Peptides against a protein of PDB entry 4N78. Designs and how they scored, part 230

Target 1, 186 residues: chain A of PDB entry 4N78
Amino acid sequence: HFQVICRLLGYQGIAVVMEELLKVVKSLLQGTILQYVKTLMEVMPKICRLPRHEYGSPGILEFFHHQLKDIVEYAELKTVCFQNLREVGNAILFCLLIEQSLSLEEVCDLLHAAPFQNILPRVHVKEGERLDAKMKRLESKYAPLHLVPLIERLGTPQQIAIAREGDLLTKERLCCGLSMFEVILT
Target 2, 155 residues: chain B of PDB entry 4N78
Amino acid sequence: MAELQMLLEEEIPGGRRALFDSYTNLERVADYCENNYIQSADKQRALEETKAYTTQSLASVAYLINTLANNVLQMLDIQASQLRRMESSINHISQTVDIHKEKVARREIGILTTNKNTSRTHKIIAPANLERPVRYIRKPIDYTILDDIGHGVKW

## One batch from the design tools (peptide; made by RFdiffusion4, then SolubleMPNN)

Design b2_p23_8_s3 (from b2_p23_8, 9 letters changed)
Fold by OpenDDE base, seed 4:
Structure b2_p23_8_s3 (fold): chain B 186 residues (1-186), chain C 155 residues (1-155), chain A 23 residues (1-23)
Amino acid sequence: as target 1 above (186 residues)
Amino acid sequence: as target 2 above (155 residues)
Amino acid sequence: SEVVEEILQQYRDRSDLSVFQQP
């Protein structure tokens, strides 16, 4: 489903959606969530020291439960905060899934374009063959498929320009070194 | 352009008119030949004349049809060439626009991106001293002590 | 696939990501 969405939206659509989601997340974080956090901080015990190990695990748990009782009670009463957090979480997940899907699509595009752009995998050399010779053979085999050089030889100046631009756009993908998700997390 | 215009406005219409006139003339020739045959005392001569007129008329019509057909074909070829040129131009414009749109889109999405920090694969220097795995005798943590506190679903 | 990774690496190496950068 996300793959279809990515295909449908393209870079432009994805950008728009991501921007809007970021705005929503920012609004939620800076608005209601921040207010709740501030309120929670106010009700937090001023001195919460780690209980002594002498209380054992149950005692420590009870201690923390007691110390956080007001917070828990407050949080339980404030369903809106959890809803907002859920919305934020969903938005983040959505962004992640879109990015992953986009990355997959980009990878597929790059793989398909590779033979046309002189990107060739290294061939496993069988024990007796020189790697260089095989690579040269492979290069020779795919040389006729190199689109830009082909158009440069046969095409009009306008076609050459378009081909170069197209080649650039084909090669340059987000998956080559950019991440949107990291921006969302900051 | 001038050639196409001449074909469309002069040669093809002219050829059509000529063909129509030829048709009318054929009818007249046929009537003449029929009357001539009926009125002639020498039927053989009249027949030979009819054959001659028929041959001439057919040749004329064939010529007119051929000329007209060639002109139409030429017109179509010119038009086809023009359409191909237009298509090429439109395609070029379309591609240019698409490339531009894509560039804009990429710049837009680029604002939302950051460079992937290639996590320096810190060579986890395996600490040389493999501390002998202290056989943590997993003392079975007897969780039975917790049975009294919570509605633990006995799995 | 090792082949895929190699291809991707080549693209990464050649990419300047300029198309995503504002001039």
Scores: peptide ipSAE 0.413, ipTM 0.768, DockQ to the pose 0.604
Fold by OpenDDE base, seed 3:
Structure b2_p23_8_s3 (fold): chain B 186 residues (1-186), chain C 155 residues (1-155), chain A 23 residues (1-23)
Amino acid sequence: as target 1 above (186 residues)
Amino acid sequence: as target 2 above (155 residues)
Amino acid sequence: SEVVEEILQQYRDRSDLSVFQQP
């Protein structure tokens, strides 16, 4: 589903969606969540000593429940705050999934474009064959597919300009060194 | 442009008129030949004259048809060429617009990106024991675990 | 695959990412 979304929206659509999500997240964090956090900090016991390990897991849990009783009983926390946190989480996850899907799409595009842009993988040389000869052969095989040189030779000036720009846009992808998720986390 | 206009406005209509006139003339010639044959005492001569007129008339019609056909073909070729040029122009414009839109889109999304190499050197206070950086095996994060969380994002 | 990584590395090396930067 995310792949389809990425294909449908493109860079522009993805940008718009992510911007809006970021706004929503920011609004939730700075508004309701912050208020709840502040309130919770006020009601939190100042000294919460770690219970003795001797009480076992159930005893420790009960201890913390007792210490946090006021927090747990705060009805608004369960309803409004957790819902907002859920929304934030969903937004973050959505952004992550979009980025991953976009990255995959970009990689696929680059792989498909590579032969047309004179990007060739190194051929595994079997024992006894010269790597240089194989690479030269491979280059010769794909040379006719080099789009920009072909258009430069046969095309009009306008076509050449378009081809160069298209080539640039094809080569330049986010997956080459940019990340959106890091921005979301900041 | 001038050639196409001449073809459309003068040569092709003129050729059509000429062909129509030739048809009318052929009918007259046929009538003449028939009457001449009936009235002539020398039937052989009349027949030869009829053959001559028929040949001439057929030749003239053939010429007119050929000329008209060639003119129509020429017209179609010119029009086809014009359409191809228009198509090319439209395609170029469309591509230019698309490239521009893509550039704008890329700039827009670029605002939402940061360089991966920006080592947020959070001074992870390297614990004294430099545990060998476990090769971050980029295991594809299986987000399927999160499928049941939130609004149920279906993959 | 190693081939994919190699191709991607070549793209990375040639990319200046200028198209994503505001002038």
Scores: peptide ipSAE 0.408, ipTM 0.764, DockQ to the pose 0.551
Fold by OpenDDE base, seed 5:
Structure b2_p23_8_s3 (fold): chain B 186 residues (1-186), chain C 155 residues (1-155), chain A 23 residues (1-23)
Amino acid sequence: as target 1 above (186 residues)
Amino acid sequence: as target 2 above (155 residues)
Amino acid sequence: SEVVEEILQQYRDRSDLSVFQQP
């Protein structure tokens, strides 16, 4: 599903969706969640002394449960705050999945474009064969597929310009060194 | 443009008129030949004359049809060429616009991106000495020993 | 695959990512 979304939206659509999601997340974090956090900080016992280790694990748990009883009983925290946190989490996950899907699409595009852009993988040379000779043969085989040089030779000036721009746009992809998710996490 | 206009306004209409006139003339020639054959004492001569007129008339009609057809074909070729040029121009504009839109879109998404920190895959130098996995014998921490200490504070 | 990684590396090496940068 995410792959289809990425294909349909393209870079522009993805950018718009990501921006809107970031706005929503920001709104949730700075609004309701922040208010709840502030309220919780106010009601938190100022001196939560670590209970003496002498009470054992159950005793310590009961102690903390008692100290946090008022917080746990805060019904609005469970319903509204946790729901908002879930929404934030879902938004983050959505962004991650979109980016992953986009990266896969970009990689696929690059792989399909490679023969047309003079990007050839190194051929495994069997023992005794010269790598250079095989590579030269491979280059010769794919030389007619080089789109930009072909258009430069046969095309009009306008076609050449379009081909160069298209070539640039094909080569330059986010997966080559850019990440959106890192921005979302900061 | 001038050639196309001439074909549309003068040559093709003129050819159609000529063909219509030729049809009318053929009817007259046919009537003449029929009457001439009936009235002529020399039927052989009349037949030869009829053949000659028929051949001439058919040749003229064929010529007119061919000329008209060629003019129509020429007109269509000119129009097709004009349409192809127009299509090429539109395609060029469309592609230019699409490229521009894509560039704008890429700039927009670029604002939402940062450089990937290529974590140098530090060659995890496999420590040479495979330290024997210290079997963490999870000694079950018997927490039961602590059960006896907490009895006092009935809150 | 190794081939995919090699192709991607070549693209990375040739890419300046200028199309994503604001002028």
Scores: peptide ipSAE 0.418, ipTM 0.771, DockQ to the pose 0.616
Fold by OpenDDE base, seed 2:
Structure b2_p23_8_s3 (fold): chain B 186 residues (1-186), chain C 155 residues (1-155), chain A 23 residues (1-23)
Amino acid sequence: as target 1 above (186 residues)
Amino acid sequence: as target 2 above (155 residues)
Amino acid sequence: SEVVEEILQQYRDRSDLSVFQQP
């Protein structure tokens, strides 16, 4: 599903969606969640010492429950605050999944474009064969597929310009060194 | 442009008119030949004259048809060439616009990106000293020692 | 997978990511 979304939206659509999600997350964090956090901080016991180990695990748990009773009883925390946190979480996950899907698509595009852009994998050389010779053979085999040089030879100046720009856009992808998710986390 | 206009406005219409006139002339020639054959005492001569006129008339019509056909073909070729040029221009514009849109989109999404911290694959220098796996002798933790410390607070 | 990584690495090495940067 995310792959389809990425394909349909393209870079522009993804950018718009991501921007809106960031706005939503920011709004939730700075608005409702912040207010709840402030309220919780006010109600938080100032002195919460570790109970003596003598009370055992159940006693310690009960102690903490008692200390946090006012917080737990805050009904709005469970309904509104947790819902908002879920929304934030969902938004973050959505962004992550979109980025992952986009990266996969870009990788696929690059793999498909590679033979046309003179990007060839290194061939496994059997023992005794010269790597250079094999690579040269491979280069020679794929040389006719090099799109830009082909168009430069056969095309009009306008076509050449377009081909170069297209080649650039094909080569330059986000997966080559950029991440959106890291921006979301900051 | 001038050639196409000339073909459309003058040559092709003119050729059509000429062909029509030729048709009417053929009819007259046919009537003449028929009458001449009936009235002539020398039927053989009349027949030969008819053949000559027929051949000439057919040749003329053939010439007119050929000329007209060539003009039409020329017109179509010119038009086809014009369409191809237009198509090429449209394609060029379309591609330029698409590239521009894509560049804009990429700039927009770029604002939402940061450089991936390429974790320098630190060559995990395998520490040379294979620390001998310290044989963890799992001594059974005798939990019975804890039995004496747990004074169960009798609630 | 190794081939893919190699191809990707070549793209990374050649990419300046200029198309994503604001002028």
Scores: peptide ipSAE 0.413, ipTM 0.767, DockQ to the pose 0.666

Design b2_p23_8_s4 (from b2_p23_8, 7 letters changed)
Fold by OpenDDE base, seed 3:
Structure b2_p23_8_s4 (fold): chain B 186 residues (1-186), chain C 155 residues (1-155), chain A 23 residues (1-23)
Amino acid sequence: as target 1 above (186 residues)
Amino acid sequence: as target 2 above (155 residues)
Amino acid sequence: SEEVEEILEQYRERSTLSTFQLP
């Protein structure tokens, strides 16, 4: 589903969606969640000492439950605050998944474009074959596919300009060094 | 453009009219030849004259048809060339617009991006033995590796 | 695959990312 979304929206659509999600997240964090956090901080016990280990896990849990009783009993926390946190979480996950899907698509595009842009994989030569011969053969095989040089030779000035711009746009992808998710976490 | 206009407005219509007129004339010639043969005391001469007229008429019609056909072909070639030029222009504009849109989109999404902290991928410590530069054997890019990319995550 | 990574690395090296106009 995310791949389809990425394909449908493109860079512009993804940007718009992410911007809106960020706004929503920001609004939730700065609004309702912040208010709840402040309220929770006020009701938090001032002194919460670690219970003695002698109480065991159940006793420790009960101790913390007792100390946090007021928080646990805060009904609005479960209904409103947790829902908002869920929304934030979903938004973050959505952004992550979109970025991952976009990256995969970009990688695919780059791989498909590589032969046309004189980007060839490094081929490991099996023992006994001359690397140079294989490289030359490969170069010869893909040389006719080099789009920009081909258009520069045969195309009109306008076509050449478009080809160069297209080549640039093809080479530059987010996956080559940019991250959106890091911005979201920030 | 002037040539196409001449073809469309003058030469082709003129050729069609000429061909039509030739048809009418052929009918007259046929009638004349028939009457001439009937009325002539020298049937052999009349027959020869008829043959001559028939040959001339056929040659004339053939010429008219050929001329008209050539003009039509020329017209079609010019029109085809014009269409190709138009297509090229449209494609150029379309591509220019698409590139522009892409640039705008990239700027927009770029605002939402930061540089990846390239964790130093562990330098593939080239084994200390600089194995002889393994000659770049350009294997054909097996795009089959990409066959699974895009189909697998049913999310 | 290693081949894919190599191709991607080549793109990384050649890409200036200027089209995204990072501030």
Scores: peptide ipSAE 0.375, ipTM 0.768, DockQ to the pose 0.612
Fold by OpenDDE base, seed 5:
Structure b2_p23_8_s4 (fold): chain B 186 residues (1-186), chain C 155 residues (1-155), chain A 23 residues (1-23)
Amino acid sequence: as target 1 above (186 residues)
Amino acid sequence: as target 2 above (155 residues)
Amino acid sequence: SEEVEEILEQYRERSTLSTFQLP
């Protein structure tokens, strides 16, 4: 599903969706969640002394439960705050999944474009075969597929310009060194 | 454009008129040949003359049809060429617009991106010497030493 | 695959990412 979404939206659509999600996340964090956090901070016991170790683990738990009783009993915290946190989490996950899907699509595009852009995989030379000979053979095999040089030779000036721009756009992809998710985390 | 216009306005209509006139003329020739054959004392000569006229008339019609057909084909070829040029122009514009849209989109998404910190995956050169897993001798943490410090209220 | 990584590395080396207007 995410792959289909990425294909349909393209860069423009993904950008718009990501921007809107960021706005939603910011709104949730700065609005409702912040208000709850502030309220919780106000209700937090100012002096939570570590209970004496003499009470053991159960006694310590009971002590903290008692100290936090008012917080635990705050019903709105369980419903609204946790739901908002869930929404934030879902938004983050959504962004991650979109970026991953986009990266996969871009990688596939690059792999498909590679033979046409003079990007060849390194041939693993089996023992005894000359690397140079294999590389030359591969280069010779794919040389006719080099799109930009082909168009430069046969095309009109306008076609050449378009081909160069297309080549640039094909080569430059987000997966080559850019991350959106890191921006979201920041 | 001038050639196409000439074909559409002059050559093809003119050819059609010529063909129509030829039809009318053929009818006249046929009538003439029939009458000539009936009235002629030398029927063999009249027949030969009729054959000659018929052959000439058919050749003329064939020529007119061929000329007209060639003009129509030429017209269609010119139109097809014009359409191809138009298509090429439209495609060029379309591609230019698409490239522009893509550039705009890339700028927009670029604002939402940062450089990936490519942590150089240090090739953890697995040290060749698999140092024998130092048997973590789990020294049993003897927690008994702590038994004396806690006043365990023996309930 | 190693081949995919090599291709990607070549693209990384050649791509300036100028189209995304990174500052």
Scores: peptide ipSAE 0.386, ipTM 0.776, DockQ to the pose 0.585
Fold by OpenDDE base, seed 2:
Structure b2_p23_8_s4 (fold): chain B 186 residues (1-186), chain C 155 residues (1-155), chain A 23 residues (1-23)
Amino acid sequence: as target 1 above (186 residues)
Amino acid sequence: as target 2 above (155 residues)
Amino acid sequence: SEEVEEILEQYRERSTLSTFQLP
């Protein structure tokens, strides 16, 4: 599903969606969640000491439950605050998944474009074969597929310009060194 | 453009008219030949004359048809060439627009990106010395040694 | 695959990412 979304939206659509999600997250964090956090901080026990180990695990749990009773009983926390936190979480997850899907698509595109852009995988040389010879053979095999040089030889100046720009756009992808998700986390 | 216009406005219509006139003339020639054959005392001569006129007339019609056909073909070729040029121009514009749109989109999404701290994948330099798997001799941990230290909590 | 990684690495090395940068 995310792959389809990425394909349909393209860079522009993804950018718009991401911007909107960031706005929503910011709004939730600075608005409702912040207010709840402030309220919770006000009602938080000023002194919550670790209970004596003598009470055992159940006693310690009860102690903390008692200390936090007012917070736990705050109905709005459970309904509104947690819902908002879920929304934030969902937004973050959505962004992550979109980025991952986009990256996969870009990688796929790069892999398909590689032979046309003189990017060849290093062939595993079997023991005894010269790496250089194999690489040269591979280069010679794919040389006719190099698009930009081909167009430069056969195309009009306008076509050459377009081909160069297209080549640039093809080889430059977000997955090559950019991250959107890291921006979201900041 | 001038050539195409001449073909459309003058040459092809003119050729069509000429062809029509030629057909009309053929009919007249045929009538003449028929009458001449009937009236002539020398039927052989009349027949030869008829053959000559017929051949000439057919040749002229064939020539007119061929000329007209060639002009039509030329017209079509010119038009086809014009269409191809137009297509090329449209394609160029389309590609330019697409590239521009893509660049705009990339700038927009770029604002939402930061450089990946490519943690230099430290070339895990495979330590040359494959440390021989130290044969973990599983010495049975004799837990009996712990028997003396553990104050048995008498549940 | 190792091949994919090599291809990607080559793209990373050659990519300036200039198209994503604000002038």
Scores: peptide ipSAE 0.386, ipTM 0.773, DockQ to the pose 0.714
Fold by OpenDDE base, seed 4:
Structure b2_p23_8_s4 (fold): chain B 186 residues (1-186), chain C 155 residues (1-155), chain A 23 residues (1-23)
Amino acid sequence: as target 1 above (186 residues)
Amino acid sequence: as target 2 above (155 residues)
Amino acid sequence: SEEVEEILEQYRERSTLSTFQLP
């Protein structure tokens, strides 16, 4: 499903969606969630020391439960705050999934474009074959497919310009070194 | 352009008219030949004349058809060439627009991206010295030391 | 596949990502 979305939206559509999601997330974080956090900080016990190990795990849990009783009993926390956090979480997950799907699509595009752009897989040399010979054979095999050099030889100046631009756009993909998700997390 | 215009406006319509007139003329020639044959005392001569007229008329029609056909073909070739040029132009424009749109889109999405910190995958320099698999001499772990601790089942 | 990774690595090395105007 996300792959279809990525294909449909393209870079522009994805950018728009991501921007809007970021706005929503920021709004939620800076608004309602922040207010709840502030409220929670106010009701937090001023001195919450780690209980002594002597109380055991159940006692420690009860201690923390008691210390946080007011927080746990804060009804609005469960309803509004958690819902907002879910929304934020969903937005983040959505962004992650879009990015992953986009990356997969880009990888596929790059793989398909590779023979046309003089990007050849490293050939595993079987025992006894010279790496250089195999590489040369591979290069020779794909040499006629190199689009830009072909167009440079046969095409008009306009076609050459378009081919170069197209080649550049084909080679440069987000998956080559860019991440949107990291931006979402900051 | 001038050639195409001449073909469309003058040559082809003119050829069609000429062909139509030729058909009409063929009918007249046929009528003449029929009447001439009936009225002529020398039927053989009349027949020879009819053959001559028929041959001439057919040759004329064939010529007109051929000329018209060639003109139509020429017209179509010119039009096809024009269409190809137009297609090429449209494709060029379309590609230019698409590239531009893509660049805009990339700039837009680019602001939402950061460089992936390629964790310097420390080239795990495979230690060149493949330490010879130290023959892990499985020293039999003498578990007898544990026999004194708990229900040591003597295996 | 290893081949895919190698191809991707080559693209990574060659790509300047200039079209995305990274600061």
Scores: peptide ipSAE 0.384, ipTM 0.776, DockQ to the pose 0.578

